# Designs tried in a protein design run: peptides against a protein of PDB entry 5TUV. Part 8

Target 1, 107 residues: chain A of PDB entry 5TUV
Amino acid sequence: KEVIDRLRYLKAEIEDLELKERELDQQKLWLQQSIKNVMDDSINNRFSYVTHEDICNCFNGDTLLAIQAPSGTQLEVPIPEMGQNGQKKYQINLKSHSGPIHVLLIN
Target 2, 107 residues: chain B of PDB entry 5TUV
Amino acid sequence: AQECQNLEVERQRRLERIKQKQSQLQELILQQIAFKNLVQRNRHAEQQASRPPPPNSVIHLPFIIVNTSKKTVIDCSISNDKFEYLFNFDNTFEIHDDIEVLKRMGM

## One batch from the design tools (peptide; made by RFdiffusion4, then SolubleMPNN)

Design b1_p8_8_s1 (from b1_p8_8, 4 letters changed)
Fold by OpenDDE base, seed 4:
Formats: structure tokens, sequence, C-alpha cells
Structure b1_p8_8_s1 (fold): chain B 107 residues (1-107), chain C 107 residues (1-107), chain A 8 residues (1-8)
């Protein structure tokens, strides 16, 4: 029956999709490792920076803070709540466990 | 019939996951490309200038950018060891990672 | 305007 044929088709397709998904997973892992290796390279690390101009060009007209923190630093942005003055409070909390946080005013 | 429907649901779920994974993989590829381009740019620039940028004139990866209106008042509380930061804004702000910055830079 | 202060 047509239903049986559809079942066979679907099962075969799902099998192919499973293979594809596994392939993508492997590619992701490889690429992640590749990125890590490239970024951890001492020479690349030496040149892994942006300028103030770069940042300013990305965000014209705004006050800009650049935050440099060790990996694993916790960044919390609480849901804005009403302050004592009846205005919403906007907050950022940063907590590092492995080193100091550095903040720069860019513009 | 019910089995067929179940498999169709499964197929669709897998297709969506694959699509998501493909998108994520694409983003990783772009990240790697952007980083490599950044490194190449900076390397070339320093070669042309025959000197590295002045200390503290550049922002090394990884970083995040907080942007807000020039009218925004920002209060910052910092722990003694600089491991903890508390930012209070009287208005909305945006947070952007270095990846997004590189994208905006056209890397 | 950015205000900075240190807290324990």
Amino acid sequence: as target 1 above (107 residues)
Amino acid sequence: as target 2 above (107 residues)
Amino acid sequence: MIKKFFEK
C-alpha cells in the first residue's frame, strides 16, 4: 500500500538525515578546535586586536565601553526593574574568577 | 498511518536540527575567516608602520562592547581586586561581542 | 557621564 511505501521512504530518509547530522557534528567539533588553535597561536594572538577607530566606526555616536575579561567571566544582565525613582534600572554585573577585568572607555 | 505521521514529525525535526547546525557551522566559519582577516590586517599594518601599536591603544580579543547613548549616565562599582564590576545605567544599553564587532568591521 | 568608585 501507499502507506507502506511512504513508511519505507521516511525511514530511509531519516537514516540519511542521521548521517548528515553526525557529519555536521563532526565538522563543528573540528572547526571549533581549528578556531581554538588559530586563536591560541602566539603569533596570531599578537595581532588579535582592534583599534579604537575600529570600534568607533562600528558604533558611531555612542558611549562605548570595551570590557576585557578572562575566559569564564560571568556576565549578568538582570531584567530591567523599576528603580526607586520609578524608572527602569539597567544593570550589568561582571564577575571573574581567574583574573582582573579591564574596562576601557572608547568614546 | 500513525507510524507514518510519527516518522514525518521525526523527519521534520531532524531537518530543522540539521538546518540549525548548518547555520551554526556557517557562523563558525565566518568567525574563523574574520579572525584570520583581522590578524592579516594588523600584521600588514604593523609591517608598514614598522612598529607595533602603542600599548593600551588597542583592544585585544576577547572583548565585549557596551554601547549606550552619550546621554546615558553610567555608574561603575569595582571590587578591590577588579574581579567584580557593577554597572548601572540610567538608560538602555547594548552588548556586542568581539565576533559581532569583527562582522561590523567587514572582516 | 561615567562615575567610578571602588567597593569591597
Scores: peptide ipSAE 0.035, ipTM 0.892, DockQ to the pose 0.040
Fold by OpenDDE base, seed 3:
Structure b1_p8_8_s1 (fold): chain B 107 residues (1-107), chain C 107 residues (1-107), chain A 8 residues (1-8)
Amino acid sequence: as target 1 above (107 residues)
Amino acid sequence: as target 2 above (107 residues)
Amino acid sequence: MIKKFFEK
């Protein structure tokens, strides 16, 4: 009796969770489309920028590179490996297919 | 008993997925709000100044920020068309997307 | 220090 009751409870709960998960999926899709529409708007795009001061205020005492790249640009950060001189290699590889990449030294 | 255990595993799996999706949804909402706030800020600033900012004084979205120590040596190779970049660092670095920057800005 | 070298 106890096992049967537990099974019934679990099955009902799983059904409720399935409904909840589908609801969240739909909400995500709608929100993503909304964000896209807002960001793609020509007027909003005109004002879609930060200043050098904004960036400097976010980070203290470091060298800062700002990389502007078209959407879809490939970013690769290989696992650090030892170089020939015994120094670990830390790398960033960028590849754009739709336009030039622009790099700014902020600090 | 075995069926009960299987359903409990499934329930837990779904609960974790739902939790993750809820978190992702919240982040998307914050992103949209941050973007709108950024646009409003910049629009107001340009209205007050009666002019747009100089072209090279701002960083347009999308972008990433690479943060590293001031002591880090950075070597970069760039293709002629600026479609490819290879960065080499002699020490560790951090990468931050524009979303995180907007968060740090308090948008 | 940032060094730019060799355009590919």
Scores: peptide ipSAE 0.035, ipTM 0.891, DockQ to the pose 0.040
Fold by OpenDDE base, seed 1:
Formats: structure tokens, sequence, C-alpha cells
Structure b1_p8_8_s1 (fold): chain B 107 residues (1-107), chain C 107 residues (1-107), chain A 8 residues (1-8)
């Protein structure tokens, strides 16, 4: 009797959780579309920038590169390997398929 | 008894997924708020200055930031059409997206 | 330090 009651309870709870998960999925889709709409708005796009000062304030005493690239640009960071001179290689590879990449030295 | 245990495992799995989805949803909300705050800040700043920022003084979204030590030597190879970039660093670097930058800015 | 830029 107790086991049967527990089974019924668990099944009902799982059903409620399924509904909750679907609700969250729908909310995520809605929010993603909302974000896209806000960012794609021409007026918002005009003001969607940060300054060099903004970036510098986020990173103290470092060399900073800002990279702007078209959507779909491939970013690769290979596993570091030892170079011929014994120096470990750290690399970034960028490949765009639709337009030029722009790189800025911030400081 | 075994069925009860299986359902309890399923229940726990769903609870964990729901928790993760709730966290992701909250993160998206914060991203949208940060973006709106950025736009509002910039709009107000330009209104007060009665002019837009100088060209090349700002970084338009979307972007990524590469951060490395000031002592790091960076070599860059660029294709003629600027579709390909190859960076070589003699030391470690970090990559940060625009979302993280906005967070660091307190947006 | 960004030391070298090479065009391909």
Amino acid sequence: as target 1 above (107 residues)
Amino acid sequence: as target 2 above (107 residues)
Amino acid sequence: MIKKFFEK
C-alpha cells in the first residue's frame, strides 16, 4: 500500500516537472527572441558600443586586443605545443567567410 | 521497490535540469538588462556632449577581448583581404566576450 | 608588445 502510494506520488510529481521544464523552454525561446529584437533595433544598434576606457577599466595593466568579426567567423585556439626553440606556442586563428575582421589594440 | 527507485532517479535528474535552465534564463535576463543599460548610458552621454564619439574610439558590439601581459610578444599574420588572422603569443592569454565585459563594467 | 604584422 505504501509503495503503491509512493509510486503514484512520484509519477504525479514527474509529470509536474515535465510541465515546468517545457515552460522554462518556452520562456527561454521568448527571451532569446526578445534579446535579438532589442539588439537588432536600429536605434539600439547605434549606441551598442563600449569605449577604450571601459575596456581598460576592466583589465588592469594588460595588453588588450579587441576583435570585431562578422557572424560565423571561426575562432580557433589550438592546444599549446612546444616550439622548435623550446618555447611553448600560444595561438589564435581567425577565419571569416563573409567579411573582413577588424582588430584594435586598446593599450 | 525498483520502480520507485527508478522514478526517484528520474525525478532528481529532472530537478537538476530545471535548476540549470532556471539559471540560464536568469543569465539571459541579466544580459538583456546590461545591454539596455549600456545603450541608455551611451545615449545620455552623446546627448550631453551633443556629438557622437570620435571614429575608432569605440568598440561596437559584438566583440571579443584578448587579454595578455604587457610583456607578452604578439606576432600577427593577416591575409590580404583581412579574412584570416593568425596570432602567435609567447605567453598565455585570455579571451573574454562582450557579455563578460559588460558584467565587469557593472552594466 | 605587438611586434610583427605580416600580410599574406
Scores: peptide ipSAE 0.035, ipTM 0.892, DockQ to the pose 0.037
Fold by OpenDDE base, seed 5:
Formats: sequence, C-alpha cells, structure tokens
Structure b1_p8_8_s1 (fold): chain B 107 residues (1-107), chain C 107 residues (1-107), chain A 8 residues (1-8)
Amino acid sequence: as target 1 above (107 residues)
Amino acid sequence: as target 2 above (107 residues)
Amino acid sequence: MIKKFFEK
C-alpha cells in the first residue's frame, strides 16, 4: 500500500513538473522574441554598439579581434591538432550565410 | 520499489532541467536589460556630443571578441565575398560573445 | 602578428 501510494504521488508530481517545464519553454520563446524585437528596432539598432575603449576595458592587454558577423553566422573551433611544425593548431572557422564578416583589430 | 526509484530519478532530472531553464530565463532578462542600458548610454552620449561616433571607433552588435597573447601569430584566410574566414593561431585564444562583453562592461 | 590571405 505504501509503495503504491508513493508511485501515485511520484507520477502526479512528474506530471506537474512537466507542465511547469512547458510553461518555462513558452516563457523563453516569448522573451527571445521580445529581445529580437528590441534589437531589431531601428532606433535601438542605431545605438547598439560598443567602443574600442569599452572592449579594452574588458580585457587586459592582449591582442583583441572584434568580429562583426550577421546573425546566424556559424562559428567552429576545431579540436587542436598537431601542425606540420610540431605545434598545435588553434583554429576558428567562421561561415556567414547572409552577409559579409568584418574583422577589427582593437589592440 | 524499483519503479519508485526510477521515477525518483526522473523526478530529479526534471527538477534539474527546470532549474536550468529558470536560470536561462533570468540570463535572458539580464541580457535585455544590458542591451537597453547600452542603447540608453550611447544615445545620451551622442546627444551630449551632438554628433555620432566616428564609424571606425565603434563595434556594432552582434559581434564576438577573440583575445590572445600579443605574441600570438594569427593567420587569417578570407573568402572573396568575406562570407568565410579561417583563423589560425600558433597559441591558445579565448572567444567572448557580445553578451559577455556587456556583462563585463557592467551594463 | 596578423597575416591576411584571400581565398577564391
């Protein structure tokens, strides 16, 4: 009897959790769309930038590349492999489908 | 007994997913706030300066930042249409998205 | 040091 009652309780709880998870999924979709709308607004888009100073303040003295790419651009970082010179190859592959990629050297 | 254990494992899995989704929602909210703050900052700055920033002095969203040592040699191969980029580094690098940058900026 | 190459 106790085991049966526990089973019923667990099943009911799992069902409730499933409902909660679906609710969160819907909220996420709504919020993502909201963010997109805000970012796509022409006025907001005009002011959606950071300065070189902003970037420099975020990082300490390294070489910094800023890569501007259209939304949906694919970024791949392969697992480092040994190069011909016996040195590991560290790579970034970028592929855009909707527009050109722009690269800026910050420092 | 075994069925109870299985359901408890499932329950725990669902609880963890819910927790993760809640955290993701919070992050999205913070991202939206950060973006709005960025826009507001820039709008105010341009109003005070009575001019937009120079075109090459700002990085428009979306972007990513790649940082690496100043000693790192970077080879960049670019397609003619600039839709595809291949970066080769002789040392390790870090990649940061614009969201992380905004966080570091305190937006 | 950054080297740039153009590919067809």
Scores: peptide ipSAE 0.036, ipTM 0.894, DockQ to the pose 0.042

Design b1_p8_8_s3 (from b1_p8_8, 6 letters changed)
Fold by OpenDDE base, seed 4:
Structure b1_p8_8_s3 (fold): chain B 107 residues (1-107), chain C 107 residues (1-107), chain A 8 residues (1-8)
Amino acid sequence: as target 1 above (107 residues)
Amino acid sequence: as target 2 above (107 residues)
Amino acid sequence: MIKIKIEK
């Protein structure tokens, strides 16, 4: 009897969880679209930037590269491999499909 | 008993998945808030300055930040159309997206 | 293709 009751309880709970998950999925989709709409707004787009000072305040003492690339740009960071000179290779490969990439040197 | 155990495993799996989705949703909310705050900040700043910042003084979203040691040597190969960038570092580096930067900025 | 060396 206890097992049967537990089964009934679990099945009912799982059903509720399924509903909750669907709700979250819908909310995520809505919010993603909302964010996109906000970012694509002409006025918001005009002011969607950070300054050199902003970046410098976030990072200290390092060489900083700011890479501005269109959405959808491919970013590849290969697994470091040993180079011909015995040094590990650290690489970043960027490929854009919709526009040029702009790089700024900070610090 | 076995069915009960299976359902309990399923229940736990769904609970964890829901928790993850809730966390992801919160992150999206924070992203939207951060972006709106950024826009408001910049609008206010430009209003006070009565002019926009110079075009090359700001980093427009979307962007990424690459940070590495000051001692790191960076070689960059750029395609003629600037659609492809190949970076070579002689040491480790970190990559940060614009979302993380906005978080660090306290937006 | 242009190669640029960045040193600090």
Scores: peptide ipSAE 0.180, ipTM 0.892, DockQ to the pose 0.039
Fold by OpenDDE base, seed 5:
Structure b1_p8_8_s3 (fold): chain B 107 residues (1-107), chain C 107 residues (1-107), chain A 8 residues (1-8)
Amino acid sequence: as target 1 above (107 residues)
Amino acid sequence: as target 2 above (107 residues)
Amino acid sequence: MIKIKIEK
């Protein structure tokens, strides 16, 4: 029957898609590890930086803060709420677990 | 049949996930390329200058950039060990990761 | 806890 055949076809296709998705997942993991290895290389790490000029060229003349934090640092941006003075609260919460956080003001 | 329709919806969902994962893989590849280009640029620049840049003149990866108006007042509370930072802004801000910065730099 | 005001 046509409906039965369609069901069988769809089930088989979904199975194939599952295989494809697993393949992509493995590729992602491999690539992520590759990136990590490249970044952790001593020579690459030494040159893994941007300049103040680089940052300024990427943004307009606003106040720019560069926050240098170790990998895995928690970043939280709470939903703006009304403060005690009636002003909305705009906040950033950072929590590092592996090292100190450094902040630079970029002009 | 309802079952057929359900499977078709499932198939479409999986196809979209696969598409998203493919896009994510492409982004990771671009990130790796950008990083390598950054390292190459900096290495060449230091060779030409015959010295490394001053420590406080560069921002080492990983980092984030916080962008806000020049009129924005920023209060920062820092823990004793500098592992925790609490930023308070009196106005809106934008956050950009190092990956986005490298993209804007054209790496 | 240390308070720092950043101005630009």
Scores: peptide ipSAE 0.182, ipTM 0.894, DockQ to the pose 0.042
Fold by OpenDDE base, seed 1:
Parts: structure tokens; sequence; C-alpha cells
Structure b1_p8_8_s3 (fold): chain B 107 residues (1-107), chain C 107 residues (1-107), chain A 8 residues (1-8)
């Protein structure tokens, strides 16, 4: 029957899609590991930086802070709450466990 | 048939997930390319200058950029070991990661 | 604890 044929077709297609999804998952894992290896390479790490000019070209008209922190540093941005003076508090909390944090004023 | 409809819904759901995963994979590829291009640029620049940049003139990865109005007052409390930073802003701010910066740089 | 005020 036509309905039976359609069901068979859909089941086969779903099976193919399951295989495709699994393939993409594996590719993602491979690429993530590749990126990690490239970034952790000593030579690449030596040259993994941007300049103040680079940052200024990406942003304009505002105050820019650059925060250098080790991987794994905890970044918390609490929900803004009303302060004692009736002004909302906007906060950033940083906590590193593996090294010092460095902050630069760009402009 | 109801079974046919259920399978068609499942098929569509899987297709959408696959599409999303394909996009995520593409973004990872672009990240890797951007990083490699950054490294190559810096290596070439230092070779031409025959010297590394001054330590305070560059921002090493990983980093984040905090963007806020020039009128924003920023208070920062820093621990003695520089492992903990507490920022207070009297107005809104934006946070941008290094990946986004590299994209804006055209890497 | 070091406190820094940034105004521009």
Amino acid sequence: as target 1 above (107 residues)
Amino acid sequence: as target 2 above (107 residues)
Amino acid sequence: MIKIKIEK
C-alpha cells in the first residue's frame, strides 16, 4: 500500500539522518580537539595576541577595557539590582584559580 | 496515517538539528582559520620589525573586551594576588570575547 | 584589596 511504502521510506530516511547526526558530532569533537592543539602549541601561543589598534578599530566612541584571564576563570555578571542610592548596580565578578588577571584600559 | 505524521515530524526535527550542527561546525572552522591568520600576521610583523612588541602594547589571548560609555564610572577592586576582580559600573556595559574580536578584525 | 576608579 501507498501508506506502507511511505512509512518504510520515512523510517529509512530517519535512519540515514541519525547516521548523519552522529557523523557531525564526531567531526565537531575532532575539530574542537584540533583547535585546542593549535592554540596550545608553544609557537602559536607566542603570537596569539592583538594590538590596541586592533581593538580600537573594532570599537569606537566608548571606554574599552581588555581583561586577560587564564582559561577556566570564572566570570559572573549578576542580574542588575537597585543599589542603596537608588541606582541599578551593574557588576562583573572575576575569579581565577590558575593565574593572575590583567586589565588594560584601551581608550 | 497518524504514524506517518509522527515520523514526518521526527524527520523534520532531526533535519533542523542537523542544520544547526552544520552551522556550529562552520563557526568552529572559522575560529580556527581566524586564529591561524592572527598568528601568521603577528609572526610576519615581528620578523619585519626584528623584535617582539612591548609587553604592554598587546593583548594576549584569551581575553574579553568590556565596552561601556565614556560617561560610565567604573570602580574596580583587585585582590592582592590579582586572582579576583570586582567591577562596578554605574551604567550598562557590553562584553565581547576574543573570538568576536577576531571576527571584527576580519581574520 | 586595591580599589581603582576609572573615569573618562
Scores: peptide ipSAE 0.174, ipTM 0.891, DockQ to the pose 0.039; fails the geometry check
Fold by OpenDDE base, seed 2:
Structure b1_p8_8_s3 (fold): chain B 107 residues (1-107), chain C 107 residues (1-107), chain A 8 residues (1-8)
Amino acid sequence: as target 1 above (107 residues)
Amino acid sequence: as target 2 above (107 residues)
Amino acid sequence: MIKIKIEK
């Protein structure tokens, strides 16, 4: 009676939620493509930069490296492990396939 | 009934996933807005200056920021074509992407 | 490969 009705209601609601989730997935893909198109536009690309001042205003007191790397660049940060000298090693590995990487020391 | 309870748990799980996906979509929208604002800012700035900024004074997207202590020693190995970079740090570091930088800039 | 040491 009431249990059967509740089961039917829940199943119907779950089905509606499945549709909603698929809709959101499609919207995400569309939006990601839209962002890519905007960034790849020649005029937008010309002005897609930040200044040293911008970076300095965002961070305080530390050494800052700016690494300009082309889209698709592989970034690897291995889990820190003990080195041969008993010190932990902290590493960043970058590999680009589409162009050179540029590094700037900000401060 | 047990089946009713199982469906209620599933419903809640799906609702949470939907909520997360909605939040992610909002973040993507904000990213697009931030980028557009950045482009507009730079266009206006260059118009007022009547010339583009010096090439080494700006960081073109996409980029990452590496933040570490001023006491940290950094070793960098660079390939001849600058397609491969190997960084070694003697202490911990943080990595921030361009999206986070734009957020911190208030774009 | 070029090796660079960054101090500070």
Scores: peptide ipSAE 0.170, ipTM 0.890, DockQ to the pose 0.041

Design b1_p8_8_s4 (from b1_p8_8, 6 letters changed)
Fold by OpenDDE base, seed 2:
Structure b1_p8_8_s4 (fold): chain B 107 residues (1-107), chain C 107 residues (1-107), chain A 8 residues (1-8)
Amino acid sequence: as target 1 above (107 residues)
Amino acid sequence: as target 2 above (107 residues)
Amino acid sequence: MIIIKKEK
């Protein structure tokens, strides 16, 4: 009696939650496309930059490299392994498919 | 009943996923706002200066920031077309994306 | 967006 009613209620609620989740997934897709459109706008693109000062204000005391690359560029960080000389290898691999990569030393 | 318990667990799982997706949507909205604020800032700055900043003084989006100790030795190998980069570090490093930078800037 | 893949 009560168990059957509870089961029916839970099943109905789960179905509603499934619909809500799909709605959120669609909203995410639309928002991502909106962001892309805003960033790809010619005027916005012209002014889509930060300065050295901006970066220095965000980080203190270390060497900072700024790597500008086209959207879709792949960045890979392998698991550190021991090198031939007994030192650990720390590495970043970058691969761009749509344009050149530019590197700036900030400090 | 066992079935009731199973459905309650499922309900809770879905509720948590929905909550996470809602949070992710909010983050995307904030990203869009931050970008718009950045563009507005730069437009006003260039209007006041009556010229754009020097090309090598700014970092265009999208970009990443690599942070490492000043004592870290960095080796960089690049392809002729600058589409592929290999960075080798003798110590640990941190990577920050442009979204995080904009957050730190308070955009 | 730069796609970051950390193999850690």
Scores: peptide ipSAE 0.290, ipTM 0.899, DockQ to the pose 0.914
Fold by OpenDDE base, seed 1:
Structure b1_p8_8_s4 (fold): chain B 107 residues (1-107), chain C 107 residues (1-107), chain A 8 residues (1-8)
Amino acid sequence: as target 1 above (107 residues)
Amino acid sequence: as target 2 above (107 residues)
Amino acid sequence: MIIIKKEK
């Protein structure tokens, strides 16, 4: 029957899609590991930086803070709340577990 | 048939997930390319200058950029070991990660 | 990578 044939076709296609999804998952894991290896390489790490000029070219007209911290550092932005003086509080909380945090004023 | 319709919905759902995963994979590829280009640029620049940049003139990865108005008052509290930072702003701010910065740089 | 978590 036509309906039976359609069901068979759909089931076969879904099976193929499942295989494709697994393939993509594996490729993602491989690429993530590759990126990690490249970034952790001693030579690459030595040259993994941007300049103040680079940042200024990307942004203009405002105050720019650069925060350099170890990988895995946690940054939290709480929901803004009203302060004691009636001013909303906008906050950034940083916590590093593996090294110091460095802050630079760009402009 | 109801079963056929259910499978068609499932098929479409899987197709959309696959599309999303393909896009995410492409972004990872671009990240790797951008990083490699950054390293190559810096290596070449230092070779031409025959010296590394001053330590306070560059921002090492990983980093984030905080962008806020020049009128924004920023208060910062730092722990003794510099592992914890608390920033207070009297106005809104934007956060940009290093990946976005590299994209804006055209890497 | 620095992990950014916004509660907004």
Scores: peptide ipSAE 0.298, ipTM 0.901, DockQ to the pose 0.878
Fold by OpenDDE base, seed 4:
Structure b1_p8_8_s4 (fold): chain B 107 residues (1-107), chain C 107 residues (1-107), chain A 8 residues (1-8)
Amino acid sequence: as target 1 above (107 residues)
Amino acid sequence: as target 2 above (107 residues)
Amino acid sequence: MIIIKKEK
């Protein structure tokens, strides 16, 4: 009897959790669309930038590459492999599909 | 009972998944807020300066930041497809997306 | 968003 009651309780709780998960999924979808709309707005797009100072304040004492590319650009970092001279290879591969990639060096 | 155990495992799985989705949703909310704050900051700054910043002085979203040592030698090559870039480093590097940068900026 | 894929 206790097991049966526990089963009923668990089934009911799982049903409630399913509803909660669907709610979260819908909220995520709406929020993603909202973010896209805000970012794609012409006025917002005009002001959607950071400065060299912003970056330098976040990262000090290093060589910094700022890579601006269209949304959806793919960046791949292969597992480091040994080079011809016995040195490990550290690489970044970028593939853009919809526009140019712009690279800025920040020292 | 085995059925009860199965449902308890399922319940726990769903609870963890919901928790993860709640966290992801919160991150999206923060992203939207950060972006709006960035736009507001830049609009205000340009209004005060009465002009936009020079085009090469800012980094437009979306972007990534590659951070490496000052001693790191960086080589960049463009493939036959001009949308494909290859960066070679002789040492390790770090990659930071624009979302992380905005967080570090306190947006 | 730039999609970052780090191979493992």
Scores: peptide ipSAE 0.285, ipTM 0.901, DockQ to the pose 0.914
Fold by OpenDDE base, seed 3:
Structure b1_p8_8_s4 (fold): chain B 107 residues (1-107), chain C 107 residues (1-107), chain A 8 residues (1-8)
Amino acid sequence: as target 1 above (107 residues)
Amino acid sequence: as target 2 above (107 residues)
Amino acid sequence: MIIIKKEK
């Protein structure tokens, strides 16, 4: 039957897709570890920065804030709600647990 | 048959997950390449200048960029130890991570 | 305009 053949085909394909997904998961884990190792290297860490010029070249015509914080710093952007004065409030909440946060005005 | 339809839904769900994971993996690869290129650029630049850049002239990873209109009023409250920050904006803003910035820089 | 306030 056409239905039976379709069922068999679908089951076989799903099995292959499961294998592919597991392969991708493994590749992701290895790559993430590789990136971590490269970034944690003392020499690489010393040179892991951008300049004000770099940022200005990426953005034009707006106010730009650069916020540098330790890895793991928590950032929260609440859903905009009406403030006490009748205007919507837009905010960013930052919480670091391992070191200070540094803010730079770029332009 | 209903069973065929159920399996086709499952197949499509898995295909979408695989597509997403493939995209994420590609982004990680680009991230690693961009970081290595950044380090190489900065190392060469400092060698040519025979000195490191001033501490407040660069932005170390990890960082975020907040982009908003020049007309936006920003109120920033900080803790004594600079571990907690609260930003209030009277208008909308955009947040860009360091990965996106490196991409825009052509790294 | 950016206003920075330090909390105690």
Scores: peptide ipSAE 0.185, ipTM 0.897, DockQ to the pose 0.040

## One batch from the design tools (peptide; made by RFdiffusion4, then SolubleMPNN)

Design b1_p9_1_s1 (from b1_p9_1, 4 letters changed)
Fold by OpenDDE base, seed 2:
Structure b1_p9_1_s1 (fold): chain B 107 residues (1-107), chain C 107 residues (1-107), chain A 9 residues (1-9)
Amino acid sequence: as target 1 above (107 residues)
Amino acid sequence: as target 2 above (107 residues)
Amino acid sequence: SFGVGKYSL
């Protein structure tokens, strides 16, 4: 009797957890769409930028490339491989389909 | 008894997934707040200056930041329409997205 | 992280 009751309890709890997980998944989708809508608003879009100073304040001592690219731009970082001269190749490949990419160098 | 143990393991697995999803939702909320704060900051700044910032002084979202040592040699190949970029580095680099930058800015 | 992989902005 005790084992059967425990099994029933656990099965019921798991079913409740399944419902909760689906609820969270729906909330995630809703929130992602909300963020997109806020960012796509014309006024918000006009002011959706950071300054050179902002970037410099976030990072210390390194060379920085600020790469502004349209939404949907593809970024690829291949696995480093040895070059013909014995030097490892570290690469970034960018491809935009909707507009130009802009790069700012920060020393 | 064995079935009870199996269900208890399943219950725990689901609880962990739910916890992770709740955390992810919280991060999305913070992202939206950070973006709204950024927009508000920039609107006020431009109102005070009575001018928009110089075009090359700002980075519009979405963007990424690539940081590497000052000693790293960077080579860049650009298409004529600026839709495709190939970066070559002679050493390692790190990539940071705009979300991380906004977090570092305290937005 | 080195960030090996494919991403979309």
Scores: peptide ipSAE 0.391, ipTM 0.894, DockQ to the pose 0.824
Fold by OpenDDE base, seed 1:
Structure b1_p9_1_s1 (fold): chain B 107 residues (1-107), chain C 107 residues (1-107), chain A 9 residues (1-9)
Amino acid sequence: as target 1 above (107 residues)
Amino acid sequence: as target 2 above (107 residues)
Amino acid sequence: SFGVGKYSL
């Protein structure tokens, strides 16, 4: 009887947790759509930028490349391979299908 | 009983997934807030200056930042339409997305 | 980090 009661309790709790998990999934989808709508708004889009100063304040002491590209641009960083000169090749491959890519050097 | 133990393990697993989803949802909320704060900052700044920033002085979202040593040699190949880029580095680099940059900016 | 992999902006 005690075991049966415990089983019933656990099953009921798991059912509640399943509902909670689905609720969170729906909330995530809603929020993702909300973010998309906010970012795609013409006025917000006009002001969606950072400055060179902003970047320099976040990083220091190194070479910084800022790569601006349309959403959905594909970025690939392949596994480093040994080059012909014995130097490992570190690469970034970018492919855009919807617009040009812009690169800025930040000093 | 064995069945109780199995359900308790499942219960705990579900609780952990829920916790992870709650954390992910919180991050999305923070991203939206950061973006809105960025837009508000820029709107205010341009209003005060009565002019937009120069085109080459800002980095529009979405973007990434590539951070590498000052000693790193960087080679870049660009397609005619600027839709495809190939970067070659002779040393390691770090990649940071715009979301991380906004966090570092305190947005 | 170096971040080997595939990404989307």
Scores: peptide ipSAE 0.386, ipTM 0.897, DockQ to the pose 0.814
Fold by OpenDDE base, seed 3:
Structure b1_p9_1_s1 (fold): chain B 107 residues (1-107), chain C 107 residues (1-107), chain A 9 residues (1-9)
Amino acid sequence: as target 1 above (107 residues)
Amino acid sequence: as target 2 above (107 residues)
Amino acid sequence: SFGVGKYSL
């Protein structure tokens, strides 16, 4: 009887969890669309930027590259492998299909 | 007993997914807030300055920040149309998205 | 962090 009662409890809980998960999925979809609409607004887009000072305040003592590219730009970081001279290769591959990529050195 | 154990595993799996989805939803909310705060900041700043910032002084979203040691040698190959970039580093680097930067800025 | 993988901006 203890097993039967536990089974009933677990089945009911799993059903409730399934409903909760679907609710969260719907909320995520709605919020993603909301964010997209806000970012695509012409006025918001005009002011959607950071300054060199902003970046410098976030990081210290490093070389900083800012890479600005259109939405949908593909970025690939392959697994580091040994190069021709025995040095590990650390790479970033970028491919844009809708516009130019802009790179800034931040000092 | 075996059925009970199977349901326990399923319950735990669902609980973990729900936890992950709740965390992701919170991040999206913070993203939207941060973006709105950024836009408001920049709009106010430009009003006070009575002019927009110079084109090359700001970094528009979306962007990423690559940080590496000042000793790191960076080689870059660029296509004619600036649609394709290949970066080679002789040492490790870190990538930070615009969302993380906005968080560090306190937006 | 150094993140191996594919990303989309």
Scores: peptide ipSAE 0.390, ipTM 0.896, DockQ to the pose 0.875
Fold by OpenDDE base, seed 4:
Structure b1_p9_1_s1 (fold): chain B 107 residues (1-107), chain C 107 residues (1-107), chain A 9 residues (1-9)
Amino acid sequence: as target 1 above (107 residues)
Amino acid sequence: as target 2 above (107 residues)
Amino acid sequence: SFGVGKYSL
């Protein structure tokens, strides 16, 4: 009786969890679309920027590159390999398909 | 007994997925809030200044920040159309997305 | 921070 009751309980709970998971999936999709709509709004897009000061306040002491690129731009960081001079190569490859990439140096 | 154990494992798996999805949803909510706050800040700032910021003084979303030592030598190769960039670093670097930056800004 | 790999902005 105890095992049977436990089985029934677990099955019922799993069914409830399935419903909850689907609800969360739908909410995620809705929110993602909402974010996209907000960001694509012409007024919001006009004001969707940060300043040099903003960036400098977030990071200290290092050289900072700000890379602005269109959504969908591909970024590749290959595994560091030994270069011809025996130095490890640290690389970033960027490829945009929808517009130019803009780079700012921030100190 | 074995069926109960199997269902308990499944239950736990689903609970963990739900927890992860709830966390992801919360992050999306925070992203949307941060973006709206950024837009509001910038609108207010430009209203007060009665002018937009200089075009090369701001970084428009979406963007990434590359953080590296001041001693790091950076070489950059750019395509003619500025659609492709190759960065070479003689030392390690870190990459941060705009979402992380907005979080660090307290948006 | 991003690790080694391919990403999309």
Scores: peptide ipSAE 0.384, ipTM 0.896, DockQ to the pose 0.954

